# Ledger of designs, part 210: peptides against a protein of PDB entry 6MBK

Target 1, 240 residues: chain A of PDB entry 6MBK
Amino acid sequence: GFEMVNFKEEGFGLRATRDIKAEELFLWVPRKLLMTVESAKNSVLGPLYSQDRILQAMGNIALAFHLLCERASPNSFWQPYIQTLPSEYDTPLYFEEDEVRYLQSTQAIHDVFSQYKNTARQYAYFYKVIQTHPHANKLPLKDSFTYEDYRWAVSSVMTRQNQIPTEDGSRVTLALIPLWDMCNHTNGLITTGYNLEDDRCECVALQDFRAGEQIYIFYGTRSNAEFVIHSGFFFDNNSH

## One batch from the design tools (peptide; made by RFdiffusion4, then SolubleMPNN)

Design b2_p25_4_s4 (from b2_p25_4, 10 letters changed)
Fold by OpenDDE base, seed 2:
Structure b2_p25_4_s4 (fold): chain B 240 residues (1-240), chain A 25 residues (1-25)
Amino acid sequence: as target 1 above (240 residues)
Amino acid sequence: KRKEMAQKIAENQANNVPIPDAFPF
């Protein structure tokens, strides 16, 4: 019902190959195709994850490292997805000094500076972990782990992470959703859900699309669309 | 795009627009 296309201005997106009706289930992505905290645990990162408290506590960081490990793995199943990701993001971590100055008079400046500091601290911590931890020796990023890599991975996750149910539906976990993530965004109604019975992410059409039209979906509040500063990178200072 | 985003964030904060919850599910 659709094909991946590189659109001239918008980059990668989905184009309808047939007429799609409003409310039609046209796209679904099984859990097995998702990059999740669980897939991170089952990857080369698994041994390190099992011994690092921060990876265990922060699913978004686990996804960031999973993304970096898979990017560094030529035979990764997710290479086609990873290759479609932007090389840079319109996130605060990529703001230049002049762009940060626009925020100086706003409350957002505190969040931006906190994000910078936290990301830098996280990088310094994990740089040391990767250099010293025995289970890090098997990571494909062992000899190539830069701040730029970490900034990219964190920003990729920040802009693209989704809360999905665990397999048993008892909790939420974080996931990157290939194919679905290829859809360009429009304003509208949320047309995405998770089907626990079929264990898949589902997307229904917001409107009628004709064959040859680009398919737009409304992701809920995504940082890229609504310029949300995801505070999910703040370490709870468990000072108490 | 980053400059436009920074401007939009600044405008939203100036207008007391709540930062939307970022999780789509």
Scores: peptide ipSAE 0.034, ipTM 0.448, DockQ to the pose 0.255
Fold by OpenDDE base, seed 3:
Structure b2_p25_4_s4 (fold): chain B 240 residues (1-240), chain A 25 residues (1-25)
Amino acid sequence: as target 1 above (240 residues)
Amino acid sequence: KRKEMAQKIAENQANNVPIPDAFPF
């Protein structure tokens, strides 16, 4: 019912290939297609994950490393998805000095500086882990792990991560949702949820769309995800 | 584009609009 299209002003989005009615389930993404903390554990990252406390405690960092490992793997199932991701982001981690100066008179400056410091500390920690840990030797990023790689992966996860239920529904985990995150945003109601019975992410149409029209969904606060200063990238200062 | 984002963040904070968190699914 839809196709991926590069729109001149908005970049990549979804276009309806037929008429779609309001409240119609037009898009679903099975769990097996998601990049999750579980898929990270089941990947080449799994052995390292099982021995690193930070990867275990911080699902967003686990996803960032999963994304980096899959990006570095030519035969990765997620290559088509990863190729659709921006090469850079408009998040504070990419701000130049003059851009940061706009925030100096605001409370946001403290969060920006904290994010910079924490991301740098995380990189330094994991650089050492990748160089020294036996289970890191099989990672496709072993010989190429830069701050730019880490910043990109962290920013990708920060802007695109979603909370979904675990397979058994017992707890919440983090996921990147391929294809779904290609939709551009409009104002309205959130029409995306997780169907545990069918084990899939589901999106229903916010309104009627005609064949050839761009499909928009409401992300809520994610419409401003490019402005997200996510506290989840902060190491608690207690890692001394 | 980043400059525009920085400006919007600053404006939102000035207007007491919180920076959005990551989208909860």
Scores: peptide ipSAE 0.034, ipTM 0.507, DockQ to the pose 0.276
Fold by OpenDDE base, seed 1:
Parts: C-alpha cells; structure tokens; sequence
Structure b2_p25_4_s4 (fold): chain B 240 residues (1-240), chain A 25 residues (1-25)
C-alpha cells in the first residue's frame, strides 16, 4: 500500500498507493530483514565481536561496524537498504567550524564537543584493533577504514537505531529497520511496535492517508534538541 | 542544512539534554 518517493523538501519517504486508515497495519518488517546486534555477531564481524569487549558492551558500535562491513560487501543482503542511506548527515559530527561557532555561546556546545571527542577516541581505538587483531584480517574494511567511514556509520546508527526485543523477549537489543526508517517523521503518537508472536516490527497508521499522500510516523517523545542532535529532525512546535 | 540545524540547536539550547560519554576512556 505504499511506494518509495523522493520528495523535494524531505528527501526519500513513503507515499500511500491506496487509502490507508488510521490504526491500519500498513507496514511490517520481519526480524530476518533487520540489521541487529545479533546479525552483526553472525556476520564476518562475529569473530572480532567475540574477542572485543567494546563491541560486546556497545550495541550501537557493533551495528556501526556491521553497517561498514555490509557496505563493503557487494553481495550483502542489505545493499539495497544501505544504498538508501544518506551519504552525509545534518548532525553535529558533520558540522563545519563556522556551524559549530553558532553553538559557542550555548550549553549545547559541550555536548557537541563530547560527541566529537568520543567518536574520535572510538575511531582511534578501532583503527588499532583493525590493524592488529587477528580476527580483523577477514574484514572487508581492513585496508580502508577512515574516520569518515566511521563517522558515517556512527551517524547512521545514531539517527536510525531502534530498541527491539530479543527473539525470546527476555532482553532488549538494537536494530536498524529497513524501509520503516525511510518514513519521514511528524509529531503524534508512537504507532510502531514489535510483535513477538510474528517476530516482526509493526507500524500502524497514525492517521488516515489518502492515495498519493506522504506517510508520516512518530518515532518517539523527544525534545527538539534531542531530535536535532540524535535524529536530524526538528519541529518548531514539538508538543511532546 | 547543517548551518540551519546549528542555529536551531542554539535557539533551543534550553531543551538540550546532555549526551553521555559513549566510551569508557
């Protein structure tokens, strides 16, 4: 009931191909299609994951490396998804000097600097790991692992990661949700959940959409600053 | 777009939530 469209102002999004009613389950994504910490562990990254405490402790970094490995793999199942991802983000990690100067008189500058420092430290650590660790030898990124690669992957995960249950429902883990994350966002109610019985992410329509209308979703209650910093979205009248 | 976002962040500094350290060192 939808199609991918490049909207002039919003970029890629989903457009309804038929009338969709409020509360209608219009989109679902089975676990097998998700990029998860588990799929990272089961990939070419798995041997390194099993030996690196940081990858094990930080699911977002595991996803970032998973994304980089899959991007570097021409036959990756997720190539169609990865190709839809932005090459650059409007998040603080991509701010130029002049753009950061606008924040110097604000409290937000400290958070931006912290993000820069943390990302740089992570890159330096993993650069060394990739160059020296035996299990890194098989990674397709071994000979091409730049700060720009890492910044992109971290930013992709930062803007798109979601909490989902593990298969047994006992814990939460992190996932990138293909197709779902192509929806542009609006204020409203959270209409996305995970159906453990069917083992899929489910999205129900926030409102009625007519054929030809863009489908918008609401992905969480956050401040405008949190949206901008973490997701690259901003709403002037954020009531949530 | 980034410049616009930087300005929006600056204007909305009162709503800023500190980003926790994402690395142990």
Amino acid sequence: as target 1 above (240 residues)
Amino acid sequence: KRKEMAQKIAENQANNVPIPDAFPF
Scores: peptide ipSAE 0.041, ipTM 0.462, DockQ to the pose 0.612
Fold by OpenDDE base, seed 4:
Structure b2_p25_4_s4 (fold): chain B 240 residues (1-240), chain A 25 residues (1-25)
Amino acid sequence: as target 1 above (240 residues)
Amino acid sequence: KRKEMAQKIAENQANNVPIPDAFPF
């Protein structure tokens, strides 16, 4: 019922190929298609993950490295998805000097500096890990791990990570959701949840869309989207 | 512009978890 389209000024998005009604389940993404902390553990990153306490403690970093490993892997299942990701982001890590200066009089400057500091420290740590750790030898990024790579991966995850249930529903984990995250944003209600019975992320239409119209979703706080199992959609108002 | 940028930064900050002090870096 939809197709991927490169929209002018908006980049990639989804376009309806037929009329879609409000509340219609038009998009679902099975767990097997998701990039998760679990898929990271099961990837070439798995051996390193099992021995690195930071990767284990910080699922977002695990996803960032998973993303980098898969990007560097020609035969990665996720290559088609990764190719749709922006090369740059509007995150603080990509701010120009003038943008940083513009924020100097605001509380946001502290967050910018924090992000810079944290990301730089993480990069320095993992650069050493990748160069020296035995389980890093098979990583496709072994010979090419730049700050730009890390900045991109961290920013990709920071802007696109979602909370989903584990397979058994006992815990939450982090995931990138291919195809779904291609939908551009509009104001409204969260219409995405996780169906644990069918083990898939599900998106219902926020409104009626006609054939040929771009399909928009409401991200809420996109990177903090929590999906409620079988009980609807949760908006994490953690913007305190 | 400042408000919008500040909001984006705040939204992203939740995902930029600091490295725990217990880690050697």
Scores: peptide ipSAE 0.022, ipTM 0.624, DockQ to the pose 0.125

Design b2_p25_5_s1 (from b2_p25_5, 12 letters changed)
Fold by OpenDDE base, seed 1:
Structure b2_p25_5_s1 (fold): chain B 240 residues (1-240), chain A 25 residues (1-25)
Amino acid sequence: as target 1 above (240 residues)
Amino acid sequence: SFREEIEEQQRLLDELFEEEEEEEE
């Protein structure tokens, strides 16, 4: 087994409660426990989703709104997960002027500005939608939708989104995976996957872990861009 | 890629804003 632990330097993580062997399936998360585009469609957001082109086209934004709606819902099933999320992120959306100036010397500056611009435009668009659209009246964020809220949700999704198959396996969709995000990452062999037969995310131990050790997992070959996104755009020179 | 996704988002937003501006005129 494992337990959730708040590690001083790394935040929330998993600690082994017993010895775990390499290649052992030690963690699985059924689809029904995931925050997905599908669960967003089936939530209070569903009616708005069905009428908004951006929500339909951009699964990450749908997840961001789903996250905001569930955060604002005290009885949400995902409250325990949401409470483990950082209040702030090291993403470009949180960069101060000095950090942006430092990045001006890098090729990443264009992507930073584009991300900031797009996020601001998205917020402006959805602020108007939330104020005017009839199906937005029932959203718990109706009277409290700030840029800070949106920035947080987008950053949460950006850093934590996973691709999973749809229920029929015909397409890929996006998901936030409770407990999954709590594992610290290591480079190595892919130890994570989706089992369509059992309809669950599965994590296999990369190495032997002893009781009391922190469990590290590898989510797959993140593209350099995805790694940059997940690592807060700090090009650690070591990943080239 | 992340860049392609950002560019696609930008395109989609541009289209939507242009449509809204045309509807308000």
Scores: peptide ipSAE 0.033, ipTM 0.634, DockQ to the pose 0.430
Fold by OpenDDE base, seed 3:
Structure b2_p25_5_s1 (fold): chain B 240 residues (1-240), chain A 25 residues (1-25)
Amino acid sequence: as target 1 above (240 residues)
Amino acid sequence: SFREEIEEQQRLLDELFEEEEEEEE
């Protein structure tokens, strides 16, 4: 139905290998392929997770650490997915001094500074935890946990996290969805959802695609900035 | 909403950090 293609300007994306009809379920990702808070708990991070209040309270941070642990693991199942992730992001955590100075005249500066401060505090906290906690000794990142690593992981989760139901459907949890992030965003409507019966993420085509055409997924009107804001790492005080 | 959940998590994080800063002082 589709293939992964590296588009020169847009990075990794999906291309149709056959004609896809509107309203056709063309892409699904089973839960077992997702990076979730549950998979984090079941990983090498599990023992630390069970004893750290922040990891337990903040699923996005748990995912960030899960991402770092899996990246540092050569035999990780998610290596192919992790290799598709950008090395840097257009998030406030990557803003240069000039960009920050430009924002100083705006109300957004307070949110940027808050994000920087919070991320720095989180890093300092977890650096100490990784160095001192007995369960951190088994983490592949123990000797290589830098602020750059943490910034990258947090930004990856911030820009790519999705809400999905838990296995029992009783709660909402966070997930990184392989292949999902690779669908370039167009104004083309794609209906995305989670099928609990089949335990998978589902993407339905809202338009016809011909064989050889790039498949675009519409995640809604959320700009990357709005998504960053909604991910809690950037509070846009733009109260509209 | 997802936003409300994240805002709650951030608040909780701030509370936890404040508690730790107070314990280290």
Scores: peptide ipSAE 0.030, ipTM 0.611, DockQ to the pose 0.456
Fold by OpenDDE base, seed 4:
Structure b2_p25_5_s1 (fold): chain B 240 residues (1-240), chain A 25 residues (1-25)
Amino acid sequence: as target 1 above (240 residues)
Amino acid sequence: SFREEIEEQQRLLDELFEEEEEEEE
């Protein structure tokens, strides 16, 4: 009922190929198609994940590394998704000097500087890990792990991560949802959720769409600013 | 608050880095 289209001003989006009614379930994504902490553990990153405390404690960082590993893998299942991701983001990690200077007059500056500091520290830590850890030798990024790569991956996860239930439904974990990112956002009620019985993400239409119209969805009551700042630091609280 | 949550996360991150540095020494 939809197709992927690159809209000139809005980037990639979904266009209806038929009429879609409000409240109709028109889009679902099975867990097996998601990039999750679990899929990271089951990937080439798995051995390193099992031995690195930071990867285990911070699901967002695990996803960032998973994203980098899959990007560096030509035969990755997620290549079609990864290729649709922006090369740069409007996150604080990409702010120019003038933008940072503007923010110095705001209360947000402390959070921006903290994000820069934390990201730099994480990069330095993992650069060492990748160079020295035995399980890092098989990673496709072993000889090519730059700050630019890490900044991109962290920003990708920060802007696109979603909370989903674990397979057993006992806790919440993080996921990138390939088809979800193709929908442009509108203001409204959350029409997205997870169906545990069918083990899939589900999206219902916010309104009626006609064939040929762009489909818009709403991911949540997140301001872009709050999402950017908040999503950078998702700790799995259940690890304590 | 959102700020308190970020501060807590930063603290946890700092603790993890400190622990790793101590284990390497």
Scores: peptide ipSAE 0.028, ipTM 0.602, DockQ to the pose 0.477
Fold by OpenDDE base, seed 5:
Structure b2_p25_5_s1 (fold): chain B 240 residues (1-240), chain A 25 residues (1-25)
Amino acid sequence: as target 1 above (240 residues)
Amino acid sequence: SFREEIEEQQRLLDELFEEEEEEEE
């Protein structure tokens, strides 16, 4: 097993409660526990989602709003997960003036500006939607939708979104994976996948871990600068 | 400049908020 631990410098992480062997399936997360575009559609956000073109077109924004709605709901199933999320991120949306000035000498500045501009425009759009759209009246965030909230949600999704298959396996959708995000990242082979038969995310250990050791997993190359983290779920066809 | 762009974004946001305050009045 494993337990969630707040590591002083690294934030929340997982610690082994027993010895775990390399290549051992030690962590799985059923679809029902995931925050997905589908769960967003099935939530209080569903009516708005069904009528808003941007939410329908941009799954990451749908997840961001889903995250905000669930955060604002004291009885949300995902409260334990949401409480583990950072309050701030190292994404470009949180860069200070000095950091941006440093980036002005780099090609990355264009991406940073693009992210800022897009995020601001999205916020402005959705602020108006939340104020004017009839289906927004039932959202728990209606009276408390700030840019800070939106920046946080977008950054949360940007840094934590994963690509998973749909229930029928016909296409890819986006998900936030509870417990998964609690593992600190290491470089290595991707040892994570989705098992369609069991309808769950699966993580195998990259190495042996002893009881009491922090568990590290590899999510792929995550750039804080990349708005779209392609977490490649390699569906290893484990032809069992 | 980054500052100008942020200021413009803030202005756009402020304009949206002002419009809401006017609609609530």
Scores: peptide ipSAE 0.030, ipTM 0.544, DockQ to the pose 0.045

Design b2_p25_5_s2 (from b2_p25_5, 11 letters changed)
Fold by OpenDDE base, seed 4:
Structure b2_p25_5_s2 (fold): chain B 240 residues (1-240), chain A 25 residues (1-25)
Amino acid sequence: as target 1 above (240 residues)
Amino acid sequence: SFREEYQRQQELLDELFEEEEEEEE
């Protein structure tokens, strides 16, 4: 019912190939297609994950490393998705000197400097881990782990991470959702959720779309995509 | 909120780094 289109001004988006009705489930992504902390554990990163406390405690960092490992893997299932990701982001980690100078006059400067410091510290830590840890030897990024790589991965996760339930529905975990990122966004009600019964992310149409129209979705601010679990599991706002 | 979660993550990260630094000393 939709196709991927590169819109000149808006970049990649979805175009309806048929009429779509409001509240119609038109897009779903099964768990097996998601990049998750679970898929990270099941990847080449798994052995290192099992031995590194920071990877275990910080799901976002685990996803960042998972993303880097898969990007460096020519045969990765997620290559088509990864190739759609921006090479740079509008995150503070990519601010130019003039932008930082401008922000020095604002209250945001502390947060910017904190992000720089923290990201640099994380990079230094993981650079050492990758160079010294036995389970890092098989990682495709071992000989080419740069700050730019890490900055990119962290920014990718920061801007695209979604909260989904674990397989058993007992807790919330983080995921990157292929195809989802290709939808352009509109303001409105969240029209995305997770269906635990079918174990998939679901998106319903906000409005009627005609064949040939661009489909817009709303799943919150990219960094704060709360999935409303359709099955009535209100995950407590613990993660927002 | 994102900000609160980010702050929580930073605090956790700081704690983890401190623990690792203490174990290396």
Scores: peptide ipSAE 0.073, ipTM 0.704, DockQ to the pose 0.495; fails the geometry check
Fold by OpenDDE base, seed 1:
Structure b2_p25_5_s2 (fold): chain B 240 residues (1-240), chain A 25 residues (1-25)
Amino acid sequence: as target 1 above (240 residues)
Amino acid sequence: SFREEYQRQQELLDELFEEEEEEEE
């Protein structure tokens, strides 16, 4: 019912190949296709994950490392997804000096500096871990782990992470959702969710779409991080 | 809120870094 298209100015998106009706379930992504903390644990990162307290405590960082490992793996299942990701982001971690100066008069400057500081600390910590930890020798990033790599991965996760239920539904975890984040967003009613019975992310159409039209969705499962990044640094009234 | 969770994560990182630094000294 849809195809991936590179739209001008908007990047990758989904285009309807047929008429789609409002409230129609047109897109679903099974858990097995997601990049999750669980898939990170089951990857080459697993041994390190099991011994590093930060990776265990911070699912977003685990996803960032998972993303880096998979990007460095030519045969990764997620290569088609990873290739759709931007090379750079509009996150504070990519702000130039002039942009930071512009924000000096705003409350956002403290958050920007905090992100820079924390990301730098994380990088320094993990650089040491990668150099010294026995289980890091198997990581494809062992000999190539730059701050730029880490900044990119963290920003990718920050802008694209979603909360999903664990397999047993007892708690929430983090996931990157292929195809999901390749659909451009609009503000509106929450039309996305997770179906635990079928163990999949589900998206229903916000409105009617005709064949050939770009599909826009509203991500109900997206972390508030996206809103904070897009609106929180620029808008005071984030309710999230 | 995301801010609260973000702050929580940063506090956790600070604690963990301090612990690791203390263990290495």
Scores: peptide ipSAE 0.049, ipTM 0.634, DockQ to the pose 0.552
Fold by OpenDDE base, seed 2:
Structure b2_p25_5_s2 (fold): chain B 240 residues (1-240), chain A 25 residues (1-25)
Amino acid sequence: as target 1 above (240 residues)
Amino acid sequence: SFREEYQRQQELLDELFEEEEEEEE
């Protein structure tokens, strides 16, 4: 019922190929298609993940490395998704000197500097790990791990990460959701969630869409300054 | 909130880095 389209001002998005009604479940993404901390553990990154405390403690960093490894893998299942990602982002890590100077008059500058400092430290740490750790030898990024790569991956995750339940539903984990990122945001009711019974992300239409119209979805209140984790809402079976 | 979780992760990262720096000295 939809197709991927490159919209001139908005980048990649979804266009309805048929009429979609308000409150219709029109899009779902099974867990098996998601880039998750679990899929990272099951990938070439798995051996390193099992031995690195930071990767284990910080799911967003694990996803960033997973994204980099898959990007460097020509035969990756996620290549079609990765190719839709921007090459650069409007995140603080990409702010130019003039933008940072403008922010010096605001409380946001503290958060920006903190993010820069932390990201630089993370990169330095993982650069050393990739050069010295035995399990890093198998990573496709071993000879090409730059700060540019790292800030891109971190920014990709920061802007696109979603909270979803673990397979057993006992915990919340992080995921990148293919196709999900292509839905532009509108104000309204939260129409995104995770169906545990069917083990899939689900998106319900906020409004009627006609064939040929761009599809908009609501992920929640995004503050421009806060990297919003798109909260996967748990659909309790009883609420519909 | 996302912000609170992000801050928590950064604090944890700082702790881990400090531990590693102490082990390398």
Scores: peptide ipSAE 0.056, ipTM 0.640, DockQ to the pose 0.600
Fold by OpenDDE base, seed 3:
Structure b2_p25_5_s2 (fold): chain B 240 residues (1-240), chain A 25 residues (1-25)
Amino acid sequence: as target 1 above (240 residues)
Amino acid sequence: SFREEYQRQQELLDELFEEEEEEEE
């Protein structure tokens, strides 16, 4: 197993409480904890989703709206996760004027302007939808849907989306995995996959860890770590 | 890569918006 530890520089992370062997499953996240296109359909967004072509075609946009709806819902199950998300991102949508000016001399400027234009167009479209569509009246964001909200949600999904199988395993869908994105980037020591039989995301150790060694799963905030622990992140206490 | 998938999604979204704009004209 592992325990939550507050590391002075890195924040809250995991420490092995026992020896973990290479290729051992030590952490998993069941589907029920994920923000998915399926959970979006089953949420307050469901009625609108069923009538909007873009939401139906674009799972990433569906997740962005799901994220916004849950953020605006004080009783959302995902509040502890959402509160750990950055308020801003290093995406082109957040580039400062000086950064954009610098990029004007590069081929990247076309992509930056394209993203700005496209995101603005999307916002304008969905602003109209939220204002006019009957099913939008039930959305907690009905009276507060700003461009800043939209770019944040889109950027959150852009930076954190994962591909997972559908419940029936017939196709691939998108999910936000609480605390998962932090596992993948730390030193290449952890690989991630989806176990369809157990319907869970799985972290497998790529190397041996000794008891007391840091497992570089950074939870960032205590609230995230508590969310993981309390929400049923299963730690394989394989006391073998 | 994550970046490649995002780019693919943006391209698809642009196509969808273009189709909708053409249907409204």
Scores: peptide ipSAE 0.059, ipTM 0.692, DockQ to the pose 0.524; fails the geometry check

